# Peptides against a protein of PDB entry 6UG1, part 1

All scores and structures are predictions.

Target 1, 304 residues: chain A of PDB entry 6UG1
Amino acid sequence: SNEERKRRKYFHMLYLVCLMVHGFIRNEWINSKRLSRKLSNLVPEKVFELLHPQKDEELPLRSTRKLLDGLKKCMELWQKHWKITKKYDNVGLYMRTWKEIEMSANNKRKFKTLKRSDFLRAVSKGHGDPDISVQGFVAMLRACNVNARLIMSCQPPDFTNMKIDTSLNGNNAYKDMVKYPIFWCEVWDKFSKKWITVDPVNLKTIEQVRLHSKLAPKGVACCERNMLRYVIAYDRKYGCRDVTRRYAQWMNSKVRKRRITKDDFGEKWFRKVITALHHRKRTKIDDYEDQYFFQRDESEGIPD
Target 2, 301 residues: chain A of PDB entry 6UG1 as posed
Amino acid sequence: SNEERKRRKYFHMLYLVCLMVHGFIRNEWINSKRLSRKLSNLVPEKVFELLHPQKDEELPLRSTRKLLDGLKKCMELWQKHWKITKKYDNEGLYMRTWKEIEMSANNKRKFKTLKRSDFLRAVSKGHGDPDISVQGFVAMLRACNVNARLIMSCQPPDFTNMKIDTSLNAYKDMVKYPIFWCEVWDKFSKKWITVDPVNLKTIEQVRLHSKLAPKGVACCERNMLRYVIAYDRKYGCRDVTRRYAQWMNSKVRKRRITKDDFGEKWFRKVITALHHRKRTKIDDYEDQYFFRRDESEGIPD
Below, numbering starts at 1 at the first letter of every chain, in headers, positions and changes, except where a header shows other numbers.
Peptide ipSAE is a variant of ipSAE made for these designs: the mean of its two directions, with the distance scale d0 fixed at 1.0 Angstrom where the peptide's residues are scored. Compare it only between designs on the same protein; published cut-offs may not carry over.
A fold fails the geometry check if it doesn't show the stated peptide or something in it is severely misdrawn.

## One batch from the design tools (peptide; made by RFdiffusion4, then SolubleMPNN; aimed at target 1 Y10 F265 W269; its pose is not in this set)

Design b1_p8_4_s2
Fold by OpenDDE base, seed 4:
Structure b1_p8_4_s2 (fold): chain B 304 residues (1-304), chain A 8 residues (1-8)
Amino acid sequence: as target 1 above (304 residues)
Amino acid sequence: DLLPESLP
């Protein structure tokens, strides 16, 4: 019905705001001074120096290579720190079906929200789910004065799916779900003037995204609970930016159709949400990023 | 308020 379509759009918007606020709060917790002091001690001086290379004026790529090596070593150090990767109790922050949403509304399941103190303890001990692990990795990089962003792929229920029964069938549903991350890291490369993508936990990869990312879900089964639609970046200065364009190969042709921003109302609304979560002034880094997004929009072209 | 007052 038209009513159910409106209801699903509303619930999608509400859920998206809740997810984006969750990412914001986790980003604040990452900035904990107590956690920073503990996590800086995990990074030896030699690795810190690689994270902060001198600018090579002859070949800036040499400086980028040092940074990439430093980030690789940081991932290795992080794996040594992290003792227990917990499974998600359910689907974590992966996409729920409409049936699961309805069933969850009827069941007063107390969602046990992790408190800030519990989060800081979990990161400090190296015990938690993959999301906590990624968030802790971002905290470690920030403790080393690296301009690291927390990235969140927000998974609100699909308002474009009008099926009543959206039950997901399959014995491997969890494996397919966790094949791709929901949280990852980006690091600013001041030499190339680009964001470096870092997945320290799931794929354990570093990439310089050009046209496609390894973190973008591929295959039907993986996309059932992880649809790349809203990739939000939270920086150390409480900036909030939509970085979906980096990770979406087909932003214009495919991804936009599944976003609330497919229409002018949704675009204006989503911009208000981003603005409300963006607590810093614009910088030259934002200019370089916007230029990259523009070039990516031009290179994709208009879908036929 | 981050919620739309009216759905389109």
Scores: peptide ipSAE 0.022, ipTM 0.700, DockQ to the pose 0.831
OpenDDE base, seeds 1, 2, 3, 5: peptide ipSAE 0.007, 0.011, 0.019, 0.021; ipTM 0.556, 0.670, 0.676, 0.690

Design b1_p8_4_s4
Fold by OpenDDE base, seed 3:
Structure b1_p8_4_s4 (fold): chain B 304 residues (1-304), chain A 8 residues (1-8)
Amino acid sequence: as target 1 above (304 residues)
Amino acid sequence: DLLPSSLP
């Protein structure tokens, strides 16, 4: 019905705001001074120097290579720190079906909310789910004065799915679900004027994304609980930016059709949400990023 | 107000 379509859009919007606020809160928690002091001690001086290379004026790429090597060594140090990777409780922050949402509304299950103190303890001990691990890695890079962003792929229920029963046939559902991350890191390369993508936990990869990322879910089974639609970046200065364009190869042709921003009302609403979560002034880094997004929109073209 | 008062 038209009513069910409106209800699913509304619930998608509400759920998206809750996820984006969750990302904002986690981004604040990883700025903890107590956590920063502990995590900086995991990074030896030689690795810190690689994270902060001098500008090579002859070949800026040499400076980028040092930064990439520093980030690789930080991923190795992080793997040594992290002792216990817990499975997600149920589906974690991956996408729920409409049936699962309805069943959850009927069940007064108190969501076990992780407190700030418990999060800081989990990161400090190296014990937690993959999301806590990624968030802790971003905290370690920030402790080393690296301009690292927390990236969140927000997974609200698919309002474009109008099927009544959306039950997933689930023998390998968890393996397919966790094949791609929903949290990762970006690091600002001041030499190339680009964001470097870092997945320290899942794929254990570093990318300079041009047209596509390895972090973008591929295949039907993986996309059932992880649809790339809302990739939100949270920086160390409480900036909030939509960076979906970086990771979406087909933003205009495919991804936009699955976003609330497909219509003018949804675009205006989503812009208000981003603005409410963006607590810093614009910088030259934002200008370089917007220029990159513009070039990516032109290069994709208008879908036929 | 982060929630639209009226969905179109």
Scores: peptide ipSAE 0.017, ipTM 0.704, DockQ to the pose 0.876
OpenDDE base, seeds 1, 2, 4, 5: peptide ipSAE 0.012, 0.013, 0.011, 0.011; ipTM 0.700, 0.692, 0.680, 0.680

## One batch from the design tools (peptide; made by RFdiffusion4, then SolubleMPNN; aimed at target 1 I25 F111 T113; its pose is not in this set)

Design b2_p18_4_s2
Fold by OpenDDE base, seed 2:
Structure b2_p18_4_s2 (fold): chain B 304 residues (1-304), chain A 18 residues (1-18)
Amino acid sequence: as target 1 above (304 residues)
Amino acid sequence: SMKELFEKLFEELEKFLG
């Protein structure tokens, strides 16, 4: 019905805001000075130097290569630090079906929210789920004065799906769900004027995304609980930016149709949400990023 | 405040769904 369509849009929007606020809160927690001091000690001086290479005036690419090597070594150091990777409780922050939402509304299971103190302890000890691990990795890079962003792929329920979904239960379903991450890292490369994508935990990969990312979910089974629609970047200065364009090969043709921003009202609303979570002034880095997104939009074209 | 943020967002939601 039209009423059910409106209800699903409303619930999608509310859920999206809650997810984006969650990302904002986690981004604040990883800026902990106490945590920063502990995590900086994990990075040897030689690795720190690689993270902060001198500008090669002859070939800026050499400086980028040093940064990439430093990031690789940081991933290795992080793996040594992280002792216990816990499985997600249920589906974590992956996408729920409408059936699961309806069932959850009837079963008031109090979700035990992780407290800030517990989070900081988990990161410090290297014990937690993959999301906590990624967030801790971003904290470590920030502790080394690297301009690292926390990236969150927000998974609100699909308001474009008007069907009653079946429950996705079983070990295989979990494996398919966690095949691609929900959280990852981006690092600013001041030499190339681009963001570097880093997945330290799941795929353990570093990418300089041009047209597509390995982090974008592929295949029907993986996309059931992980649809790339809202990739939000949280920086160390509490900036909030929609970076979906980087990871979406087919933003205009495919991804936009599944976003609340498919219409003007949704676009205006979503912009207000971003603005409310964006707590810093614009920088030249934002200009370079917007230019990149513009070029990507032009290159994709308007779907026929 | 987070409260004010949610209040504003709910008002906008009502306009969007209306």
Scores: peptide ipSAE 0.030, ipTM 0.688, DockQ to the pose 0.070
OpenDDE base, seeds 1, 3, 4, 5: peptide ipSAE 0.027, 0.027, 0.027, 0.029; ipTM 0.693, 0.690, 0.676, 0.678; seed 3 fails the geometry check

Design b2_p18_7_s1
Fold by OpenDDE base, seed 4:
Structure b2_p18_7_s1 (fold): chain B 304 residues (1-304), chain A 18 residues (1-18)
Amino acid sequence: as target 1 above (304 residues)
Amino acid sequence: KLKKIIDYLNKKFKASLE
């Protein structure tokens, strides 16, 4: 019905706000001074120097290569620190079906919310789910004065899916779900004026995204619980930005149709949510990023 | 600002169940 379509749209919007607030709160927690002091000790001086290369005026690419090598070594150090990767309880922050949402509303199970103290202890010990691990990695880079962002792929239920039963059947459903991350890192390269993408936990990859990312879900089974629609960046200064354009090859043709921002009302609403979570002034980094997104929109063109 | 957005969404969600 038209009513059920409206209901699903509004529930999607509410769920999206809750996810974006969750990302904001986790971004505050990883700014903990106590955690920062502990995690800085994991990074040897030689690796710290690679994270902060001098600007090569002759060939800026040499400085970028040093930064990339420093980030690779940080990823290796993080793997040594992280002792226990826990499975997600149920589906974690991956996308729920409409049926699962309805069933969960009937089950008054008090979800045990992870407290800040428990999170800091988990990161400090190297014991937790993959999301906690990625968040801890961002904290380690921030402890080394790296301009690292926490990236969150927000997975609200698909308001464009009007099927009544959306049950996902299959023994491999968890394996397909966790094939691609929900959280990752971005690091600002001051030399190339670009964000570097880092997945320290899932795919264990570092990339300089041009047109497509390895972190973008591919295949039907993987996309059932992980649809790239709302990739939100949280920086160390409590900035909040939509960076979906970086990771979406087909933003205009495919991704936009699955976003609340497909219409003017949704665009204005989503901009208000971003503005409410964005707690810093604009910087030249934002100008370079917006220019990159503009060029990507022009290069994709208007979908036929 | 965020509270107003949540309150608005809750109001609209409730009105979609009526």
Scores: peptide ipSAE 0.025, ipTM 0.631, DockQ to the pose 0.070
OpenDDE base, seeds 1, 2, 3, 5: peptide ipSAE 0.025, 0.024, 0.021, 0.024; ipTM 0.643, 0.635, 0.614, 0.634

## One batch from the design tools (peptide; made by RFdiffusion4; aimed at target 1 M13 V21 K272)

Design b2_p22_7
Pose (drawn by RFdiffusion4):
Structure b2_p22_7 (pose): chain A 301 residues (1-169, 173-304), chain P 22 residues (1-22)
Amino acid sequence: as target 2 above (301 residues)
Amino acid sequence: EEEEEEEELDEVLEELLEEAEE
């Protein structure tokens, strides 16, 4: 019914707001001073110097390379620090079906509250699912004074799914791509470097294509790329989906609430509500990348 | 209807932000 259609659109907006705000608060917890000081002693002087390379005037590229080596070394040592990698209970934060949600609302059960202290204890011990692990990785980079963003792929239920049944054909297929990952600024190449230290264990300087964007019909059942939100040290919130969307204006726009004008205005209202800092020059360099990327997409196939 | 839904969402957002400040 057109009524159920409208409810799905609303609940989608509601669930999306909650997800984005959880990203905002989790990023705050990541900045915890007490935790940062402990995680900083995990980084040797050698690697620390690689994470803060000297300006190389003749060839800025060498500085970028040193940072990449540093990022690689950090990924490695984080693989060692993280001793216990749990499985997501049930579906984690991956996209759920309308049927699944209706049923979760029905069954109330018992839910262990988490809170901030428990999160900190878990990151210091090295116990958690991949989301906790990557979030902790970002906290470590921040304790070393690197401009690290937390990236979250918000996966609200699909408001474009009109079906009354909504059934699907696997765990391994869900976890093929991450919900959380990291970005680090390169002041020499003036670009954001994408880092996934937990799932794909890769570092990529995304230009026009990214390894992180999910592929194949089966894998996209639980992970439909729509809202890639980046949170930074100074409490910025930016929609970074353009970096990770091969066909942004075609394929992805149809799945976002921003396809109509009311949707874009509303979405902007939330981003602004979550962006608690003023514009820096880095924001401009990023907008320039996005503009060029937006103009290079061209006609679809 | 869209305006009413937006107002409800605004209220939920404000509540969440106030709770985050606490």

## One batch from the design tools (peptide; made by RFdiffusion4, then SolubleMPNN; aimed at target 1 M13 V17; its pose is not in this set)

Design b2_p26_4_s1
Fold by OpenDDE base, seed 3:
Structure b2_p26_4_s1 (fold): chain B 304 residues (1-304), chain A 26 residues (1-26)
Amino acid sequence: as target 1 above (304 residues)
Amino acid sequence: EEFLKKLEKYLKELLEEFKKYLEEEK
């Protein structure tokens, strides 16, 4: 019905706001001075030096290579620190079906919200779910004065799915769900003027995204609970930016159709939400990023 | 804390604005 369509759009937006606020809160928690002091001790001086290479005036690429090596070593150090990776309770922050949402509304499951103190303890001990692990990795890089962003792929329910029963069948549903991350890291490369993508936990990869990311979900089963639609970046200065364009190959042709921003009203509304979560002044880094997004839009072209 | 309360209020207002738009959408 038209009413159910409206209800699903509204619920999608409410859920999206809750997810984006969750990302903002986690980004604040990883800025903890107490946590920073503890995590900086995990990084040896030699690795710190690689994270902060001098500008090679002859070949800036050499400086980028040192930074990449430093980030690789930080991933290895993080793996040694992290002792226990817990499974997600239910589906974590992966996408729920409409049926699961309706059933969950009837079940007064006390969502045990993780308190700030419990989060800081979990990161400090190296014990928690993959999202906590990624968030802790971003905290470690920030403790080393690296300009690291927390990236969140927000997974609100699909308002474009009008099926009544959206139950997911399959024994491997969890394995397929966790194949691609929901949280990852980006690091600013001041030499190349680009963001470096880092997944320290799931795929354990570092990439400089040009057209395609390894973190973009592929295959029907993996996309059921992880649709690339809203990739939000939270920086150390409480900036909030939509970075979906980096990870979406087909932003204009495919991804936009699955976003609330498919129409002008939804675009204006979503911009207001981003603005409300963005607590810093614009910088030259934002200019370079916007230029990159513009070039990616031109290169994709207008969908036929 | 005050900032988060202000943010929550603003986000609720934005959601209500959009709810009205959805009601007007044919």
Scores: peptide ipSAE 0.112, ipTM 0.738, DockQ to the pose 0.879
OpenDDE base, seeds 1, 2, 4, 5: peptide ipSAE 0.076, 0.026, 0.078, 0.073; ipTM 0.727, 0.585, 0.721, 0.717

Design b2_p26_8_s2
Fold by OpenDDE base, seed 1:
Structure b2_p26_8_s2 (fold): chain B 304 residues (1-304), chain A 26 residues (1-26)
Amino acid sequence: as target 1 above (304 residues)
Amino acid sequence: DELKKKLEKYLKELLEEFKKYLEEEK
């Protein structure tokens, strides 16, 4: 019905706001001074120096290579620190079906919300789910004075799916779900004027995304619970930015159709949500990023 | 704490604006 379409759109928007606020809160917890002091001790001086290379005036690419090597070593150090990766409870922050939402609404399940103290303890001990691990990795990089962003791929229910029964039948449903991350890191490369993508936990990869990211879900089974639609970046200064354009090859032709921003109202509303979560002034880094997004929009072209 | 209160206030305002929009689409 038209009413059910409106209801699903509403619930999608409410769920999206809740996810974006969750990302904001986790980003605040990452900025803990107590956690920062503990995590800085995981990074030896030689790795710290690689994270902060001098500008090579002859070949700026050498400085970027040092930074990339430093980030690789940080991923290795993080793997040594992280002792226990817990499975997600149910689906974690992956996409729920409409049926799962209806069933959950009827069940007064008190979700145990992770407290700040428990999060900080989990990161300090190196135990928790993959999201906590990624968030802790971002905290470690920030402790080393690296301009690292927490990235969250927000997975609200698909309001464009009007099917009533979306039962996900699959023996490997969890493996397919966790094949691609929900959280990752971006690091600012001051030499190339670009964000470097870092997945320290899932794919254990570092990318300089041009057109394609390995973090973009591929295949039907993986896309059932992980649709690339709202990739939100949270920086150390409480900036909030939509960075979906980086990771979406087909932003205009495919991704936009699955976003609330497909219409003018949804675009205006989503901009208000971003503005609410954005607590810093614009910087030259934002200008370089917006220029990159513009170039990516031009290179994709107009969808046929 | 103050940032959380500001965020909670703003979320409430966004939800109220969104309720109004859904009422106007009726």
Scores: peptide ipSAE 0.026, ipTM 0.668, DockQ to the pose 0.629
OpenDDE base, seeds 2, 3, 4, 5: peptide ipSAE 0.023, 0.043, 0.025, 0.024; ipTM 0.554, 0.690, 0.664, 0.664; seed 3 fails the geometry check

